Peptides against a protein of PDB entry 3T6J. Designs and how they scored, part 110

Target 1, 375 residues: chain A of PDB entry 3T6J
Amino acid sequence: PIVESYIGFIESYRDPFGSRGEFEGFVAVVNKAMSAKFERLVASAEQLLKELPWPPTFEKDKFLTPDFTSLDVLTFAGSGIPAGINIPNYDDLRQTEGFKNVSLGNVLAVAYATQREKLTFLEEDDKDLYILWKGPSFDVQVGLHELLGHGSGKLFVQDEKGAFNFDQETVINPETGEQIQSWYRSGETWDSKFSTIASSYEECRAESVGLYLCLHPQVLEIFGFEGADAEDVIYVNWLNMVRAGLLALEFYTPEAFNWRQAHMQARFVILRVLLEAGEGLVTITPTTGSDGRPDARVRLDRSKIRSVGKPALERFLRRLQVLKSTGDVAGGRALYEGYATVTDAPPECFLTLRDTVLLRKESRKLIVQPNTRLE
Target 2, 372 residues: chain A of PDB entry 3T6J as posed
Amino acid sequence: PIVESYIGFIESYRDPFGSRGEFEGFVAVVNKAMSAKFERLVASAEQLLKELPWPPTFEKDKFLTPDFTSLDVLTFAGSGIPAGINIPNYDDLRQTEGFKNVSLGNVLAVAYREKLTFLEEDDKDLYILWKGPSFDVQVGLHALLGHGSGKLFVQDEKGAFNFDQETVINPETGEQIQSWYRSGETWDSKFSTIASSYEECRAESVGLYLCLHPQVLEIFGFEGADAEDVIYVNWLNMVRAGLLALEFYTPEAFNWRQAHMQARFVILRVLLEAGEGLVTITPTTGSDGRPDARVRLDRSKIRSVGKPALERFLRRLQVLKSTGDVAGGRALYEGYATVTDAPPECFLTLRDTVLLRKESRKLIVQPNTRLE

## One batch from the design tools (peptide; made by RFdiffusion4, then SolubleMPNN)

Design b2_p15_3_s4 (from b2_p15_3, 11 letters changed)
Fold by OpenDDE base, seed 1:
Structure b2_p15_3_s4 (fold): chain B 375 residues (1-375), chain A 15 residues (1-15)
Amino acid sequence: as target 1 above (375 residues)
Amino acid sequence: PTVVEDRVDDLSVRM
């Protein structure tokens, strides 16, 4: 068996300022079969990066081939366990030295072991499809999220000597049509500039990349999905995201106007973006459960994913990237916090929906160290 | 044991 491990101050999700890492470590075994899919994704990464909705000038100057491995975790020491990892978390190192991606496959397997009768917020006609494809679709999402989400984009930097890593005269901001007017100065980082929203913003960008690129036939082909299966995987991936956006409300504290989980905040933002797109793409309907208590249903119109969802996500994702690249904290906060705001305004009434989410919350699953043997 | 919360679980999500 091939054993992977890491240890150190890695993730900064618990730091309100997104800067200080928590000490963590894991030991895992390589899943060779699943890793093969991610290796194919890596082989297509350079091409897929060009499919992202920003000019090459906003992408890394040089493609650095990363590693991608699917792992079965034996033990994870930390405050939480991820589904995927992209390391290092330093943008400068990602851009200049490269990075490694991992998918924690057995974590996903546990997370998705949900019984049909306990599956909340979906219409009955979607439940079986969701159960069938949630796992596979999430493999796609994790792969894209890590490799092409976290692994994409360029930060415009002026170094200590005053030199720019971009041509100030020729690079155009696609949102404004103007030359680049802001950048990262020497010593400034993504986390240092965007601070309180940095982690969630980046997760939102990565999640958006996943949704956006999962629409590409090449991506689905890499993961072995074609025809109707590919369309179902796409549908379930998007459905899972909009559902997650609703579930995310659990992690919002109204009294403090605070999000307690960066990924869930990101998913809520995406939900808001897709709701804003309108045209019947996403609908959240409050209902009454069989127990007589409040419930809700999320509906995603499959036929509108490409026609309505993709353009909305494209525009949003481009804005995220442009604001990130240019270090435009004011613009970035305005955009992101706008979508991350939770009110009880109609028609969604998110604070009311939050009560429903909390009411329907299921007990969290625990992951315990498994047994292993040599074959 | 660790708690599973989608992509990442951390102590901030603990109630």
Scores: peptide ipSAE 0.029, ipTM 0.681, DockQ to the pose 0.179; fails the geometry check
Fold by OpenDDE base, seed 5:
Structure b2_p15_3_s4 (fold): chain B 375 residues (1-375), chain A 15 residues (1-15)
Amino acid sequence: as target 1 above (375 residues)
Amino acid sequence: PTVVEDRVDDLSVRM
């Protein structure tokens, strides 16, 4: 078997400022069959990057072919088991070697098992479809999230010698119509500059890229879906995201006005964006469960994903990228914290919904470490 | 060059 190991101070999600890495490590085996799908995605990455909703001047100048593998984890040491990983965290290595994407396949497989009777916040008509396509849609989302989400976008930089990596005279900010007014200086990084919102903001961008690009027929074809199956995968992927946005409320602490999980905050933000789009795209309806206690249902109109959802996400995603590229912390914080704010204002009444989410909280799954045997 | 640190997608909260 092909064995991969991963060890070091890598992820900074437990640092409120997103700067200090947590020591993490795993040992895994390459899943060749699933990796083949990601290799096809990598082969199309350069073309798919052009489909993202920002000018080429806001994309990387040179495409560096990344690696993407699916791994079956044997041992994992850390605060949480991820679905996907994008590395390295070192600039010098990224410049010389590029970046690597990893999907933790057997971890994802555990997540695929969902009991219908325990599935919360979905309409009955959606439950069977959700159960059927949750796994495949996760594969698509994780692949896009890591490869084309985290792997996309250019940061405008002025180096130590004063040279810019962009033409100050010709590059135009698509949001303002003006020349670029801000950039990263030498020694500044995404995390150091955006600090408390950096992790969640980037996850939101990556998740949005996944939703946006999963609408592209070529993406679905790469994963082996065509026709009605492709449409169902798209629908379930979007449905899962809006549901996740509701579930995210579990990880908000009202008393401290803070989020305890970066990805969930990101998913809530996306939910807010799609709700803002209106036109019946997303509906959250408070209900009463069979136990007589509060419940809720999330409904996504599949017929409006492309007509309403995509344009809304396009505008939002472009704004995220532009603010990121230009190092506009003030603008980025205003945008992101605006969508990340949780109040009890009508019509959504998110704080009330949070109570419902907590009431319907599912038991945490236990993941048992596998072992290997010689036969 | 990309000055973005690596990221992890946490599955524990996605389910």
Scores: peptide ipSAE 0.026, ipTM 0.655, DockQ to the pose 0.071
Fold by OpenDDE base, seed 3:
Structure b2_p15_3_s4 (fold): chain B 375 residues (1-375), chain A 15 residues (1-15)
Amino acid sequence: as target 1 above (375 residues)
Amino acid sequence: PTVVEDRVDDLSVRM
């Protein structure tokens, strides 16, 4: 078997300023069978990058073919085990040197294990479909999230010699219609500029890319889905995201007005974006459970995903990228923190919903180091 | 970066 490992100060999620890495490491074995789909995705990556909702001037100048493998993790030392990884975490290196993607397949398999009777916040009619397609849809989401989410976009930079990596005279900001007015100076990085929101903001961008591109027939084909199956995978992927946005409230601390999990904050932001789109796309309804206690249901109108959801996500995702590319911290913070704000304002009453989420909290899964052998 | 569902960061006390 092919063994892969890494170790060091890699992820900065635990740093409030998004700069200092947590020491982590893993040992894993390559799953050749599961890597095939990701290899096909890599083969289409250059074309799919063009489908993202920003001008080519905001995308990488040259496509660098990355690696993408599915791994079965044997040992992982860290504060949490990820489903997918994209490294390095430095945007400048990603755009000039390349990057590597991995999907931790056996971690995903654990995440897929859901008991129907314990599945919260979904309509009964959606539960079986959700259980059936959660795994496959998550594979799609992880692949897109890592490869085309974290692996996309360009930072505008002025180097130490004063040279720009973009044409100041011709590149236009699609949001303002004006020339580029801000960029990263020498020594400035994504994390150093965006600091407290950097990690969650980037995760939100990556998750949004996943939702946006999963609508593309070519993506579904790569993963082996066609016709009705493809539509079901899309539906469940979007449904999972809006449900996750509700579940995310567990990781908000009202007393401190802060989030304790970057990915969950990102998913809540996406939920807010899709709720703002209106037109019946997403509905969260407080209910009463069979036990007489508060409950809730998330409903996603399948017929509105493309007509309402996609345009809303397109606009939002473009704004995220433009603000990131230009190093516009003020604009980026205003946008992101606006959507990340949790209040009890009607009609959603998110703080009240948070109480419901906590009441219906699922038991945390215990992940135990596996054993393997060669037969 | 990584994709996770239940990792709690050292930003606040978990409830």
Scores: peptide ipSAE 0.038, ipTM 0.709, DockQ to the pose 0.083
Fold by OpenDDE base, seed 2:
Structure b2_p15_3_s4 (fold): chain B 375 residues (1-375), chain A 15 residues (1-15)
Amino acid sequence: as target 1 above (375 residues)
Amino acid sequence: PTVVEDRVDDLSVRM
């Protein structure tokens, strides 16, 4: 089999300031069948980038074709095992040199292994559909998240010589209608400027890209879904995200007013965005479980994903990108922390819901280190 | 065994 590996100080999620990398590494085997789907996605990436809700001036000047591979992990050394990876983590290198994407396929498979009777916070009518399509929808989401999420967008930069990588006279900020008024100076990076929110903010952007682009028929076709199957994959992907936003509350520490997990914070933010959209798109209802203890149900109106959800996400995602591109830390922090704030204010009462989430918490899943053999 | 944690582009969600 084809073997891939990496090792080093790579990910900075455990650094509160998003700068210092944790030492990690893996050895994995290429899943050829799933990799073929991602290769088709890569082939369409340049065109799909144009579907993102920002002007071309806020996208990479030149598309650099990345590598994308699905991997079955044999060994992973680190504080946690991810579902996908996009490297390098430096935006300047991503836009000038390119990047690589991987999906850790067998990690996803393990994460999806849940018994129907233990599946929390979903309506009964959604459970079978969710179980059926969670895996396939995650493949779509991971592919979009890595390739077109982390792999998209341009940082406006002024180099050491004072030259800009954009035309100051012609590029217009789509949010303000004005010329660009802020950018990254020499030595400034995404992480250095956005610091404590950088990791979660970027994950939120990437997740939002996934949700937004999964609505595109070409994306579903690439993954082999058409007709009713494609619509079900879309529905389950969005349903999973709003459910994840609720589950995310496990990783919020009220006493410290902080989040302990960047991706979960991001998913909560997306939930807040979609709840704000209103019109019955997303509903979270406190209930009583069969054991007589608190429970909850998340409902997503399938018919309103495109009409209500997509426009809301479009506006939000564009703002995320514009603020990132222009290095507007004040604006970015205000936007992101606003949605990331957890209170017990009605109607959602998120702190109360958090108690329910903790009560219904699933035991940690373990990935047993696999082995290979000749047959 | 490795604990499944939602880090580093982990899109997994507990069920």
Scores: peptide ipSAE 0.030, ipTM 0.680, DockQ to the pose 0.258; fails the geometry check

Design b2_p15_4_s1 (from b2_p15_4, 8 letters changed)
Fold by OpenDDE base, seed 2:
Structure b2_p15_4_s1 (fold): chain B 375 residues (1-375), chain A 15 residues (1-15)
Amino acid sequence: as target 1 above (375 residues)
Amino acid sequence: AFGSVPPYYPVVRAP
């Protein structure tokens, strides 16, 4: 088997300022079959990057073909096991040197395994579809999230010599219609500037890229889905995201006004964006369970994903990218923290929903590290 | 990175 490993101070999720890496390491075996799908995605990456909702001037100047591999993890040392990885976690290096993507395939399979009777907050008619397509939709989402999420976008930089990596006279901010007014100075990084929101903000951008691009027929074709199957994968991917946004409330601490998990905060933000879109796209309804205790149902109108959801996500995703590219911390913080704020305001009453989420919380899943054998 | 629900910050979970 082909063995891959990495070790070091890599992920900064545990740093409140998003800068200091936690010591982490893994050993994994390449899954050749699943890697082939991601290789096809890589082959289409340059074209798919053009489908993202920002001008080419806000995308990397040169496409650097990345590596993408699906791995079955043998051992993982860290505070949490991700489903996917994009490294290095330095945007400047991603732009100039390239990057590597990894999907931790067996982690996805285990971490997202759900028994039908324990599947919360979904309509009964959605449960079977969700169970059937959750795995495949996760593969799509992870692939897009890593490769075209974390792997996309340009940071505007003025180097130590005063030179810009963009044409100040011709590049226009698509949100303002004006020339670029802010950028990263020498020594400034994404994490150093955006600090407390950097990790979650970037995860939100990457998740949004996944949802946005999974609507593209070429993406579904790469993963082997056509016709009704492709539409079901799309639906389940979006449904999973809005459900995850509700589940995210578990990781919010009201008394401290803080989030305890960057990805879940990101998913809550996306839920808020899609709820704001209105038009019956997403509905969260408090209910009473069969046990007489509080429950809830999440509904996603499949017919409105493209007509309502996509445009809303497009606008939001573009704003995220523009603010990131320009190093506009004030604007970025205002936008992101606005959507990340959890109150009990009607109609959603998120703090009340949080109580329901906590009440319906599943037992914590433990990932048992596997062994290998000779056949 | 894409993650599920790992507690990257210390969290006490009910069993």
Scores: peptide ipSAE 0.039, ipTM 0.627, DockQ to the pose 0.132
Fold by OpenDDE base, seed 1:
Structure b2_p15_4_s1 (fold): chain B 375 residues (1-375), chain A 15 residues (1-15)
Amino acid sequence: as target 1 above (375 residues)
Amino acid sequence: AFGSVPPYYPVVRAP
């Protein structure tokens, strides 16, 4: 088998400022069969990047073909195991040297092991569909998230010599219609500039890319889905995201007005964006469970994903990217923190829903290191 | 690495 590993100070999620890496390492085996799907995704990456809702001037000047493999992790040392990884985390290196993507397939498999009777916050009619397509939809989402989420976009930079990596006279901000008015100076990075929101903001951008691009027929075809199956995978992927946005409330601390997990904060933000879109796209309904205690149901109108959801996500995702590219921390923080705010305001009453989420919380699962053998 | 995490668990913990 092909063995892959990495080790070092890699992820900064535990740093409140999003800058200091946690020491982490893994050993994994390549899953060749699943890797073939990701290789096809890589082969289409340059074209798919053009489908993202920002001008080419906000995308990397030169496409660098990354590696993408599916891995079965044998051992993982760190505070937690991700479903996917995009490395390095340094934007300058990603843009100049390239990057690598991995999907931790057996980690995803653990997430798939939810029993139907324990599946919370879904309508009964959606549960079987959700269970059936959860795995496949996650593969799609992780692939897009890593490769085209984290692997997309350009930072506008003025170097130490005063030179710009963009044409100041011709590049137009698509949100304002004006020339670029802000950028990263020499020594400034995404993490250093956006600080406390950097990790979650970037995860939100990556998750949004996944949802947005999973609507593209070519993406579903790459993963082997066509017709009704493709539509079901799309539906379940979006349904999973809006459900995750509700589940995210577990990781909000009202007393401190802070989020404890960057990815879950990102998913809540996406939920808020899709709720704001209105038109019956997403509905969260408080209910009473069979035990007589509070419960909730998330509904996603499948027929409105493309007509209502996609345009809303497009606008939001473009704003995320433009603010990121231009280093507009004030604008970025205002946008992101606005959607990340948790109140008890009607109609959603998110703080009340949080109590419901906590009440219905599943026990945490542990990853057990597997045995493997050669035959 | 900016890593995606499992949907239900932002972090899956090993023993």
Scores: peptide ipSAE 0.035, ipTM 0.664, DockQ to the pose 0.385; fails the geometry check
Fold by OpenDDE base, seed 5:
Structure b2_p15_4_s1 (fold): chain B 375 residues (1-375), chain A 15 residues (1-15)
Amino acid sequence: as target 1 above (375 residues)
Amino acid sequence: AFGSVPPYYPVVRAP
């Protein structure tokens, strides 16, 4: 078997300032069959990067072909087991040295094991589709999230010698129509500047890239989906995201006005963006469960994903990238914290919905590490 | 970065 491993201070999710890495390590075996799909995605990455909703001037100057491997985890030491990894976590290194992507396939498989009877917050008509396509849609989302999410975008930098990595005279900010007015100075990093929102903001950008690019036929073809299956994968991927945004409320602490999980905060933000788009794209309806206690249903109108959802996400994703590229912390914080704010304001009444989410909370799954043996 | 797409992030709170 092909064995991969990593060890070190890698992820900073436990640091509220997003700067200090947690010591983490894993040992995994390469899944060759699934890795082949991701290699096809890598082969199309340069082309797909051009489909992202920002000018080429806001994308990396040179495409560096990354590795992408699906891994079955044998041993994992850390505070949490991710579904995917993009390393290194330093944007400057990603731009100059490249990056690696991995999907933790057997971790995803565990997450897929949901009993229909325990599936919360979905309409009955969506449950069967969700169960059928959750796994495949996750593979698509993880691949896009890691490779083209975390692997995309340029930071505007002035180096220690005063040189810029962009043409100050010709590069235009697509949101303002003006020349670039802010950038990263020598020694400034994404995490150092955006601090408390850096991790969640970046995850939100990556998740948004996944949703946006999964609409592209070439992406679905790479993963082996065509026709009605492709449309169902898209639908379930988007449905999963809006559901995740509701589930995310579990990880909000009202008393402290803070989020305890960066990815869940990101998913809530995306939900808010798609709700703001209106036009019946996403609907959250409070209901009463069979037990007589509060429940809720999330509905996504499939027919409005491209017409309503895509444009809303496009604008939002472009704003995220532009603010990131320019190091505009004030603008970025205002945008992100605005969508990340949890209130009990109508019509959504998110704090009330949070009570419902907590009431319907599923039991925590225990992940047991496997053993290997020679046969 | 942790690319956890599943809605159920096992919040491994360290005890």
Scores: peptide ipSAE 0.035, ipTM 0.652, DockQ to the pose 0.252; fails the geometry check
Fold by OpenDDE base, seed 4:
Structure b2_p15_4_s1 (fold): chain B 375 residues (1-375), chain A 15 residues (1-15)
Amino acid sequence: as target 1 above (375 residues)
Amino acid sequence: AFGSVPPYYPVVRAP
């Protein structure tokens, strides 16, 4: 088999300031069949980047074809096992040297094994559809998240010689209509500037890219979905995200006003964005379970994904990118922390919902390392 | 990186 590995201080999710990497390593085997889908995605990446909701001036100047491989992980040393990886975690290197993407396929597969009777917070009518398309929708989301999420966008930089990597006279901030007023100076990085919100903010951007671009027919075609199947994959992908936003409350600590998981915080933020869009797009309804204890249901109106959800996400995603590109920490923090705030304010009463989420919490899954053999 | 699979996060098994 083709074996891939990596090792080092890579992910900074556990650093409160988002700067120091945790020591991590894996050994994995290439899944050739699954890699083919991601190869097709790579082949379309340059075109799909143009579909993102920011001007070309906020995208990389030159497209560098990345590698993308699906991997079956044999061993993973770290505090958590990701489903996908984009490395290196330096935006300047990503835009000048390129990057590599991987999908940990067998990790994703473990997540799909949810039994119907244990599937929480969904309408009964959605459960079968969710179970059917959860896996495929995750493949789409992970691929987009890594390749076109983490792999997209430009940082505006002034180098040590005072030269800019953008035209100060012609580049316009699409949010303000003004010239660019802030940028990264020599030695400044995404993590160093955005600090405590950097990791979660970037994950939120990447997840948002996934939701946004999965609406594009070409994306679904790349993954082999057309017609009704494509629409179901889209629906389940969005449904999974809004459900994840509710589940995310498990990872919020009210007493400390902090989040313990960057990706879950990101998913909660997306839920808040989509709730704010209104118009019946997303509804969370407290209920009573069959056991007589509190429960909840998340509803997503399929018919409003494109008409209500997409525009809301477009605006939000553009703001995320513009603030990132310009190094506007104040604006970025205000935006992100606003959506990441958890209160018990009506109508959502998120702190009360958190109690329900905790009540319905599943036992922590144990991920067991597999073995392999040659036949 | 696409985050660690929480208990409720859908995981897809590789074929």
Scores: peptide ipSAE 0.051, ipTM 0.647, DockQ to the pose 0.141; fails the geometry check

